# Designs tried in a protein design run: peptides against a protein of PDB entry 3B8E. Part 135

Target 1, 230 residues: chain A of PDB entry 3B8E
Amino acid sequence: PFLIFIIANIPLPLGTVTILCIDLGTDMVPAISLAYEQAESDIMKRQPRNPKTDKLVNEQLISMAYGQIGMIQALGGFFTYFVILAENGFLPIHLLGLRVNWDDRWINDVEDSYGQQWTYEQRKIVEFTCHTPFFVTIVVVQWADLVICKTRRNSVFQQGMKNKILIFGLFEETALAAFLSYCPGMGVALRMYPLKPTWWFCAFPYSLLIFVYDEVRKLIIRRRPGGWVE

## One batch from the design tools (peptide; made by RFdiffusion4, then SolubleMPNN)

Design b2_p20_6_s4 (from b2_p20_6, 16 letters changed)
Fold by OpenDDE base, seed 5:
Structure b2_p20_6_s4 (fold): chain B 230 residues (1-230), chain A 20 residues (1-20)
Amino acid sequence: as target 1 above (230 residues)
Amino acid sequence: ALAELEAKIKELRKKLEEVL
């Protein structure tokens, strides 16, 4: 997200405080929950042919998969960001290079895509209105990520939702998202302005995409044991 | 002070909604 902010010179899509809330609040409980997840029977039973080489390859593939999931999460957040700004009169193309004028307190006549002039205060309200749903989008996408992380090869439907700690983690991150989104004072303290409940659904296509992607990946692994997709 | 700031933000939001 930060790299895209620098490269595209768009208004800041996600605040530093929000990033900290993701890193500390939403990722910790899931990470712990995965430690208590029941191992797949096939992972535990299959001895590597070469313990050093096969382990290294598997770790690299896992790292790559998580990197891909992280990119999809970021795309979901940016999608929500662009939709909100578009609804407020700023089309995606118009946002390119706009940051300099957007962040300038002395410019009170920044034009949107429709020729409407925006004061600095108005612009910052819109910007901060984007931070909250970006965060919420990440949380909603993380639901799918956490669910798929339960297994490496088996479908989620086969493994089931037996890990109570994981379920608790999902509720915890959702509760945190709701708190940050709707608690009074969050706009002042954290620059996270409350959002309409409809924005929670904006991330669902991306959550579904991750789920489908992982199920397809796992299907390929099951059909081609020892393939590059593991 | 926090309540005053929140009130100002609320006012600004209303103004924004009027313009949008």
Scores: peptide ipSAE 0.000, ipTM 0.288, DockQ to the pose 0.024
Fold by OpenDDE base, seed 1:
Structure b2_p20_6_s4 (fold): chain B 230 residues (1-230), chain A 20 residues (1-20)
Amino acid sequence: as target 1 above (230 residues)
Amino acid sequence: ALAELEAKIKELRKKLEEVL
C-alpha cells in the first residue's frame, strides 16, 4: 500500500495507525496461533532427504507463498480503497498524481472526476474513510490466510479448525476490526471513520481468491511433488 | 517470470517493512 502510495502518488490508502493495528493486532495473535499449531503430519514425517537443500527450498517456497498472499491482500485493500474513492467521486485514474494537491491544506478546490470541488477537510474525511475499510479488508483476507497457513500441502478441509488459538485469533482480529470500525472516537483517535457494514463483504472475493489460490497451489504440490511450486 | 515476480514482491515487502 505504501509503495503504491509513493509510486502512484495517490491519497494515502492506509494510515500508519491502521498499519500498526494490522501488525500488532491482526498479525500477532495469528502468528502465535500458528506457532502452537500442530505441525502438519507431512512436515513431521518427511525425513529431510537433504536437510540443507530441502530447508532452503522450503524457505523459498514459504517466502514465495507469503509474498503472493501478501500481494493478494494488498490488491484486496486497494480494490476497497478505489471503490470507496470512486463512490465519493474520485475515479482511479484521477487519483494518480493527486496526492500533492490532496495533502495541501491550502488547496480547497480539488476537483473530483465529476468536477465537484473538495475542501481539504472533506478530502481528509474521505481519506480516513478509506482507512477503516482497508483495514477490515485486510482482516477479512487474513481469515483466509490464517486458514490456509494451517497446512502446507493438505487441504484446509483435511486439517480442519483444530487450533483453538487460531480460532481465537480470528475472533480477536474480527473483534478488533469491529471495535476500530464502530467504537465512538476512533475517527478522531485513529483516523478510522466508521464504515458501512457492507464494506466487510467487499473483501470476501479476495478471501475466496486466496483460498482458491492456496488450494490450487496445494493441489499442484500434491500432484507434482518436487515441482517448481514447492 | 514467476520467480522474478516473487523476487520483486519479496523486495517490495522488504522495502515496505523497512519503511513501516
Scores: peptide ipSAE 0.000, ipTM 0.247, DockQ to the pose 0.020
Fold by OpenDDE base, seed 3:
Structure b2_p20_6_s4 (fold): chain B 230 residues (1-230), chain A 20 residues (1-20)
Amino acid sequence: as target 1 above (230 residues)
Amino acid sequence: ALAELEAKIKELRKKLEEVL
């Protein structure tokens, strides 16, 4: 998000504190849960194969999966960001290069895509309105990520929700998202304005996309073991 | 190509962690 902010010169989609909450708060418990489940699955299912070659293949598969999911997650967050700004009169094409004028306190007549002038204060309200739903979008997309990461080859429907640590991670992320979104003072402290409940649903298409993507991937792996998807 | 992309993503994450 910050890289796209710098490269595209768009208004800041996520605050630094929000990014830290994602990296340290939301990703830590999921990472531990996935590490635990991988260790358990590797202990139970692996015949004593050559530990060097199998470790490398697994690390590459996991890395590719996380890289792809991370890209879809970022796309989901940016989609939510662009939807919010578009609903407030700023079309995506108009945001390109706008940061310089957007962040200038002395420019109080920044025009939106419809010719409406926005004061600095109004622009910052809209910017901070994007931070919370972007964060929530990441959390909702992470629900799908955590669920799909339970198995390398089996459908989520086959393995079920047996990992208590994973379930705890999902609740922790959701609780943190709810806390940051609705706790009084978060708008001032974290520049995360209260989230309208409707914005929780904006992430669902991306969670579904990740879910469908992983189920299709797993289906391909099951049908073609050793294919390019593995 | 994916390994290079992952390396770039990892590097970008490290740079982000340094800036943030």
Scores: peptide ipSAE 0.000, ipTM 0.254, DockQ to the pose 0.021
Fold by OpenDDE base, seed 2:
Structure b2_p20_6_s4 (fold): chain B 230 residues (1-230), chain A 20 residues (1-20)
Amino acid sequence: as target 1 above (230 residues)
Amino acid sequence: ALAELEAKIKELRKKLEEVL
């Protein structure tokens, strides 16, 4: 997110504190849950293969999986960011290069895509309004990603909810998202303004698309083992 | 307690902004 902020010179979609909350709070528990689920599945499927080559392959697969999940999460967050800004009059194309004027306290006449002038305070309210939905979108996408990761190896129904760590991670992320979204003072402390409950549903279509995409990908891999999609 | 937490978060944010 921060790299895109620098490259595109767009208004900051996610605050540094929220990034830390994602990295430490929302990414770490799912990462641990996935590591445990992989270890458990590897214990059940491994005939003793060469421990060195299998560790390297597993580390590469894990790194690629986390990299892909992170990209998907970022895309979901940016989608929500652009939707919110578009609803407030700022189309995505207009946001390119706008950061310099956006962050300037002395410029109180920044125009939106419709010619409406925005004061510095109004712009910052809109910016901070994006932080909470961006975070919530990441959490909702993480739910889908966790379900996808579980279904990659076995049907969700066959493995059941035996991974207590995964369930705990989902509840923790949801509780953290609710806390950051609705706790008094979070707007001042974290620059995360309260979220309307409707914004939780904005991420669901994206999560569904990811789920469908991954199921289609799995079907293709099953039909063509060794294809370019691996 | 909430005011103290807000102050601490504000301080941490300032420190983070100085590092980033």
Scores: peptide ipSAE 0.005, ipTM 0.268, DockQ to the pose 0.038

Design b2_p20_7_s1 (from b2_p20_7, 18 letters changed)
Fold by OpenDDE base, seed 2:
Structure b2_p20_7_s1 (fold): chain B 230 residues (1-230), chain A 20 residues (1-20)
Amino acid sequence: as target 1 above (230 residues)
Amino acid sequence: DLLEELLELLLELIELLETL
């Protein structure tokens, strides 16, 4: 998100506080829950990792996590961001290069895509209105990400949902997201303005896409072991 | 008063982080 903010010079899509709420709040308990996941049925048939040659974090894992799943997550967040700005008169093409004028407190006549002028205060309200739905979009996409991380090769349907700590993590991150989104005072404290409940559904296509993508990937790995998809 | 001070400090920290 922050790299696109710099490169495209668009208004800030996700605030620093919301990033901290993701990294320290919603991600921590789900990540810990994966340590309690049951081993895959074939784990004892796999050779042990060679600690001298096999890094825990390799290029393949980075490519999968950041290059594939992370890109789908970012696309989901940016989709929500662009829809909200478009509903407020700012089409995606008009946002390119707008950052400099957007963040200038002395410019009170920034035009939207329809020629309406926006004060600095009005623009910041719209910006902060984007932060909470972007955050919620990431949490909803993280549901799929957490579920797909249960296994490396087996389908989630083969593994099942037996990890009660993981189920608790899904409820905890959802409850935290709802608390941060709807608790009175969060707009002042965290610049997280309340969102319409309908905005939770904007992420669902991306969560489904992640889930389907990973199940297809795992199916290919099971049918063609040792392929580049692994 | 302590909550307001903490909120102000958080806001200042956010502003500092936004300048980075």
Scores: peptide ipSAE 0.000, ipTM 0.259, DockQ to the pose 0.062
Fold by OpenDDE base, seed 5:
Structure b2_p20_7_s1 (fold): chain B 230 residues (1-230), chain A 20 residues (1-20)
Amino acid sequence: as target 1 above (230 residues)
Amino acid sequence: DLLEELLELLLELIELLETL
């Protein structure tokens, strides 16, 4: 989010406070829940990692986390962001380079894609209106991410949803996201304005994409052990 | 150029969603 904000000079898609709510709020319990996941059926058939040669964090793990799953998450968030701004009169093409004028409190006549002028206060309301749906989009995509992290090789359908702590984590992060989105005063305290319930569904295609992508990846690994996808 | 293409694709997708 922040890198695209700088490179494209677009209005800020996700606030610092919302990022902290993800990192410290929604991700902690789900991440801890993975420690209670049942071991894969083949784990004892795998050779142990060599602590001298094999890195705990390897290029494949970084590629999966940042290069694949993280990119799909970012795309989901940006999709929601662009849809909201378009509904408010700012088409994606018009957002390019707009940041400088958008963030200037002395400019009260910034035009949208339809020639309507927006005050600084109005623009900031729209910006903060984007932050909450972007945040919620990340949480909804994290459902799929958490579920796919249950296994490295086996399908989630083979592993099943037996981890009660993981299920609790999914409910906790969703409840926290709903609380942060709809609790009175969050607009003042966190600059998180309430979102329409329909915005929760904007992330669903991306969650499905993550799930399908990882299941296909795992299927390839099972059929071709030692391939470049492992 | 790649960013512009991505933005155009996003616009097309938004337009398609508005017709849904």
Scores: peptide ipSAE 0.000, ipTM 0.184, DockQ to the pose 0.026
Fold by OpenDDE base, seed 3:
Structure b2_p20_7_s1 (fold): chain B 230 residues (1-230), chain A 20 residues (1-20)
Amino acid sequence: as target 1 above (230 residues)
Amino acid sequence: DLLEELLELLLELIELLETL
């Protein structure tokens, strides 16, 4: 989010405080829960990792985490961001380069895509209105990400949902996201304005896409060991 | 079984896309 904010000079999609709420709040318990996952049924058929040659984090894992799943997550968040701004009169093309004028408190006549002028205060309300749905979109996509991370090769349906700590993590991150989104005073404290409940569903296609994508990837790995998909 | 069939169809679609 922040890289695109700088490169494209668009209004801030996700606030620093909301990023911290993701990294320290919603992601921590789910990530810890993976340590309690049951071993895959084929783990004893795999050679032990050589600690001298085999890195824990390899290029394939980075490509999967940042290049594939992370990109789908980012696309989901940005989709929600662009929809909200478009509903408020700012089409995606008009947002390019707008940041400088958007963040200037002395410019009170920034035009939207329809020629309507927006004051600084009005623009900041719209910006902060984007932060909460973007945050919630990331949490909903993280449900799929957490579930797919249960296994490297086996389907989630083969592994099952037996990890009670992981299930607790999914409920915890969802409850925390709901608390941060709807608790009175969060708009002042975190710059997270309340979202319409319908915005929770905007992320569902991307969550499903991640899940389907990874299940297909795992199926390819099972059928064609040593392919480029590994 | 239905999920496995759906996954197989998706795999076939991916293989088709890779040939393009």
Scores: peptide ipSAE 0.000, ipTM 0.262, DockQ to the pose 0.012
Fold by OpenDDE base, seed 1:
Structure b2_p20_7_s1 (fold): chain B 230 residues (1-230), chain A 20 residues (1-20)
Amino acid sequence: as target 1 above (230 residues)
Amino acid sequence: DLLEELLELLLELIELLETL
């Protein structure tokens, strides 16, 4: 998100406060819950990692985390962002290079794609209105990410959902996302304005895409061990 | 009270970072 904000010079899609809420709030309990996951049924058939040759973080893991899953997450967030701005009159093409004028408090005549002028205050309300749905999009995509992290090779359908702490983590992050989105005063305290309930569904295709993508990946790994997909 | 203080401190820190 932040890299595209800099490169494309667009209004800020995700605020620092919302990033902190992800890192400290929604990610912590789910991450801890993975420590209580049951071992895969085939783990005893795998050789131990060789600490002299095998890296903990290899190019394949980086490619999966940042190059594949992270890109799908970013696409989901930006989709939600662009839809909200478009509903407010700012088409994606007009956002390119707009940041400088958008963030200038002395410019009160920034035009949208339809020639409507926007004050600084109105623009900041729209910007902060994007932060909450972007955050919620990340949480909904994290449901799929957490579930796919349960196993390296086995399907989630083979492993099942027996980890009660992981299930609790999914409810906790969702409850926290709902609290931050709808609790009175969050707009003032965290600059997180309430979102329309319909915006939760914008993330679902991307969450499903991650899940299907990983299940297909795992299926390929099971059928062709030692492939480039592993 | 402690959560409110922590939130206020976090907000002040964010405002300070925005002024940097």
Scores: peptide ipSAE 0.005, ipTM 0.283, DockQ to the pose 0.056

Design b2_p20_7_s2 (from b2_p20_7, 18 letters changed)
Fold by OpenDDE base, seed 4:
Structure b2_p20_7_s2 (fold): chain B 230 residues (1-230), chain A 20 residues (1-20)
Amino acid sequence: as target 1 above (230 residues)
Amino acid sequence: ELLELLLKALALLILLLETL
């Protein structure tokens, strides 16, 4: 998110406070829950990792986590961001390069895609209105990410949902996201303005895509062990 | 409109994945 904010010079899609709420709030309990996951049924058939040669974080893991899943997650967040801005008169193409004028408090006549002028205060309300749905979108795609992280090779349907701590983590992150989104005063305290309940559904296609993508990947790995997908 | 945008974005994302 922040890299695109700089490179494309667009209005801030995700606030620093919302990033902290992800990293310290919604991600922490789910990530810890993976330590309680049951070993895959085939783990005893695999050779132990050689700690001298086999990196814990390898290029394949980086490619998968940041290059594939992380990009789908980012696309989900940006989709929600662009939809909200478009509903407020700012089409995606008009946002390119707009940041400089958007963030200038002395410019009170920034035009949208339809020629409507926006004051600095109005623009900041719209920006902060984007932050909460972007945050919620990340939480919804994290549901899929957490579920796919349960296994390296086996399908989630083979592994099952037996990890009660992981299930608790999914409920906790969702409850925290709802609390931060709808608790009175969060707009003042955290600049997290309430979102319409319909915005939760904007992430669902991306969450489903992450899940389907990973299940297909795992299916390929199971059918073609030692392939480039592994 | 939101559903149409969702479908268009899903289609674009599928297309992007097919080109990758």
Scores: peptide ipSAE 0.000, ipTM 0.269, DockQ to the pose 0.019
Fold by OpenDDE base, seed 2:
Structure b2_p20_7_s2 (fold): chain B 230 residues (1-230), chain A 20 residues (1-20)
Amino acid sequence: as target 1 above (230 residues)
Amino acid sequence: ELLELLLKALALLILLLETL
């Protein structure tokens, strides 16, 4: 999010406070829950990692986490962001380079894609209106990410959903996201304005895409061990 | 404004730590 904010000079898509709510709030319990996952059925058929040669974080893991899944998550967030701004009169192409004028407190006549003028206060309300749905979009795609992280090779359908702590984590992150989105005073305290319940569904195609993509990846790994996909 | 700046600095620090 922040890199695109700088490179494209668009209005801030995700606030710092909302990022902290992801990293310290919604991600913590789900991440810890993975430590309680049952070993895959084939784990005893794999050689142990060599601590001298095999890095914990390798290029394949970076490519998968940041290059593939992280990009799909970011696309989901930006999709939600662009839809909200378009509903408020700002088409995606009009947002390019707009940040300089958008963030200027002295400019009160910033035009949208339809020629309507927006005051600084009105623009900031729209900006903060984007932060909460972007945050919720990340939580929804993280449901799929957490579920796919249960296994490296086996399908989730083969592993099953037996980890009660992971199930608790999914409910906890969802409940926390709902609390932060709808609790009175969060707009003042965290600049997290309430969102329409329909915005929760905006990320569902991307969450499904993550899940299907990883299940196909795991299927390829099972059929062709030692391939470039591993 | 100062709190926002501090939070932005903290977020930048977290992002920097994630890139290390």
Scores: peptide ipSAE 0.011, ipTM 0.319, DockQ to the pose 0.066
Fold by OpenDDE base, seed 5:
Structure b2_p20_7_s2 (fold): chain B 230 residues (1-230), chain A 20 residues (1-20)
Amino acid sequence: as target 1 above (230 residues)
Amino acid sequence: ELLELLLKALALLILLLETL
């Protein structure tokens, strides 16, 4: 979010408060729940990791977490952001370079893609209106991320959904996201304005894409052990 | 190739959602 905000000079897609709500709120219980996951059926057939040679964080893990899944998650968030701004008259192409005028409190005549003028206060309401749906989008894509993290090689369909703590985590993060989005006073306290229920669905295709992508990856790993996909 | 396929699928998905 912040890198694209700086490079493309667009209005801020995701606030610092909403990031803290992800990192400290929605992700904690799901992450802990993975400690209760059952071992994969082949775990005792694998050699133990060599602590001297084998890194815990390797290039494959970085590529998967940040380069693949993290990029799909970010694209989901940005999709939601662009949809909301387009619904408010700001097409994606018009947002490029707009940040300078957008953030200037003395400019009250910033035009949208249709020639409508927006005051500073109106622009800030729209900006903060984007933060909550972006946050919710991250939670929805995290459902898929959590589910794919249950296994390294086996399909989720082979592993099953037997981890009750993980199921609890999915409900907890969703309930927390709904609470932060719709609780009265969150707009004042956290700058989290309520979102239309339809904006929850903007992330679903990206969540499905994460799931399908990882299942295909795992299928390739099972068919071709030691390949470049592993 | 897989990244390109993903990007194409994402682009198609974005286009499909814009038409909905």
Scores: peptide ipSAE 0.000, ipTM 0.268, DockQ to the pose 0.022
Fold by OpenDDE base, seed 3:
Structure b2_p20_7_s2 (fold): chain B 230 residues (1-230), chain A 20 residues (1-20)
Amino acid sequence: as target 1 above (230 residues)
Amino acid sequence: ELLELLLKALALLILLLETL
């Protein structure tokens, strides 16, 4: 989010406070819940990690977490952001380079893609209106991310959903996201304006994409051990 | 083979989108 904000000079997609709510709020309990996951059925057939040679974080894990899943998550968030701005008259192409004028308090005649002029206050309302749906989109794609992280090789259908702490984490992050999105005063305190309930569904295709992608990846790993996907 | 190619293409597309 912040890298694109700087490179493309677009209006801020996700606020600093909303990022902190993700990293410290919604992700903490789900991440801890993975420590309570049952061992995969083949774990005793794997050689133990060598602490001297085998890194805990390897290139494959970085490629998967940041380079694959993290990108699908970011795409989901940006899709929601661009749809909201387009519904408010700002097409994606028009947002490129707009940040400088968008953030200037003295410019009150910023035109949208249809020639409508926007005051600074109106622009900031639209910007903050994007933050909550972007945040909720991240939470919805994190449901899929948490579920795929249960196993390295086995399908989720083989492993099952027996981890009660993980199930609790999914409910906790969703309840926290709903609280932050709809609690009175969050617009003032966190710059998180209430979202229409329909915005929760905008992330579902991306959540499904993450799930299907990882299940297909795991299927390939099971059929072709030692391939480039492992 | 086709599934591996699709996953590689998807991984590349995802990497391109993270750099955005």
Scores: peptide ipSAE 0.000, ipTM 0.249, DockQ to the pose 0.024; fails the geometry check

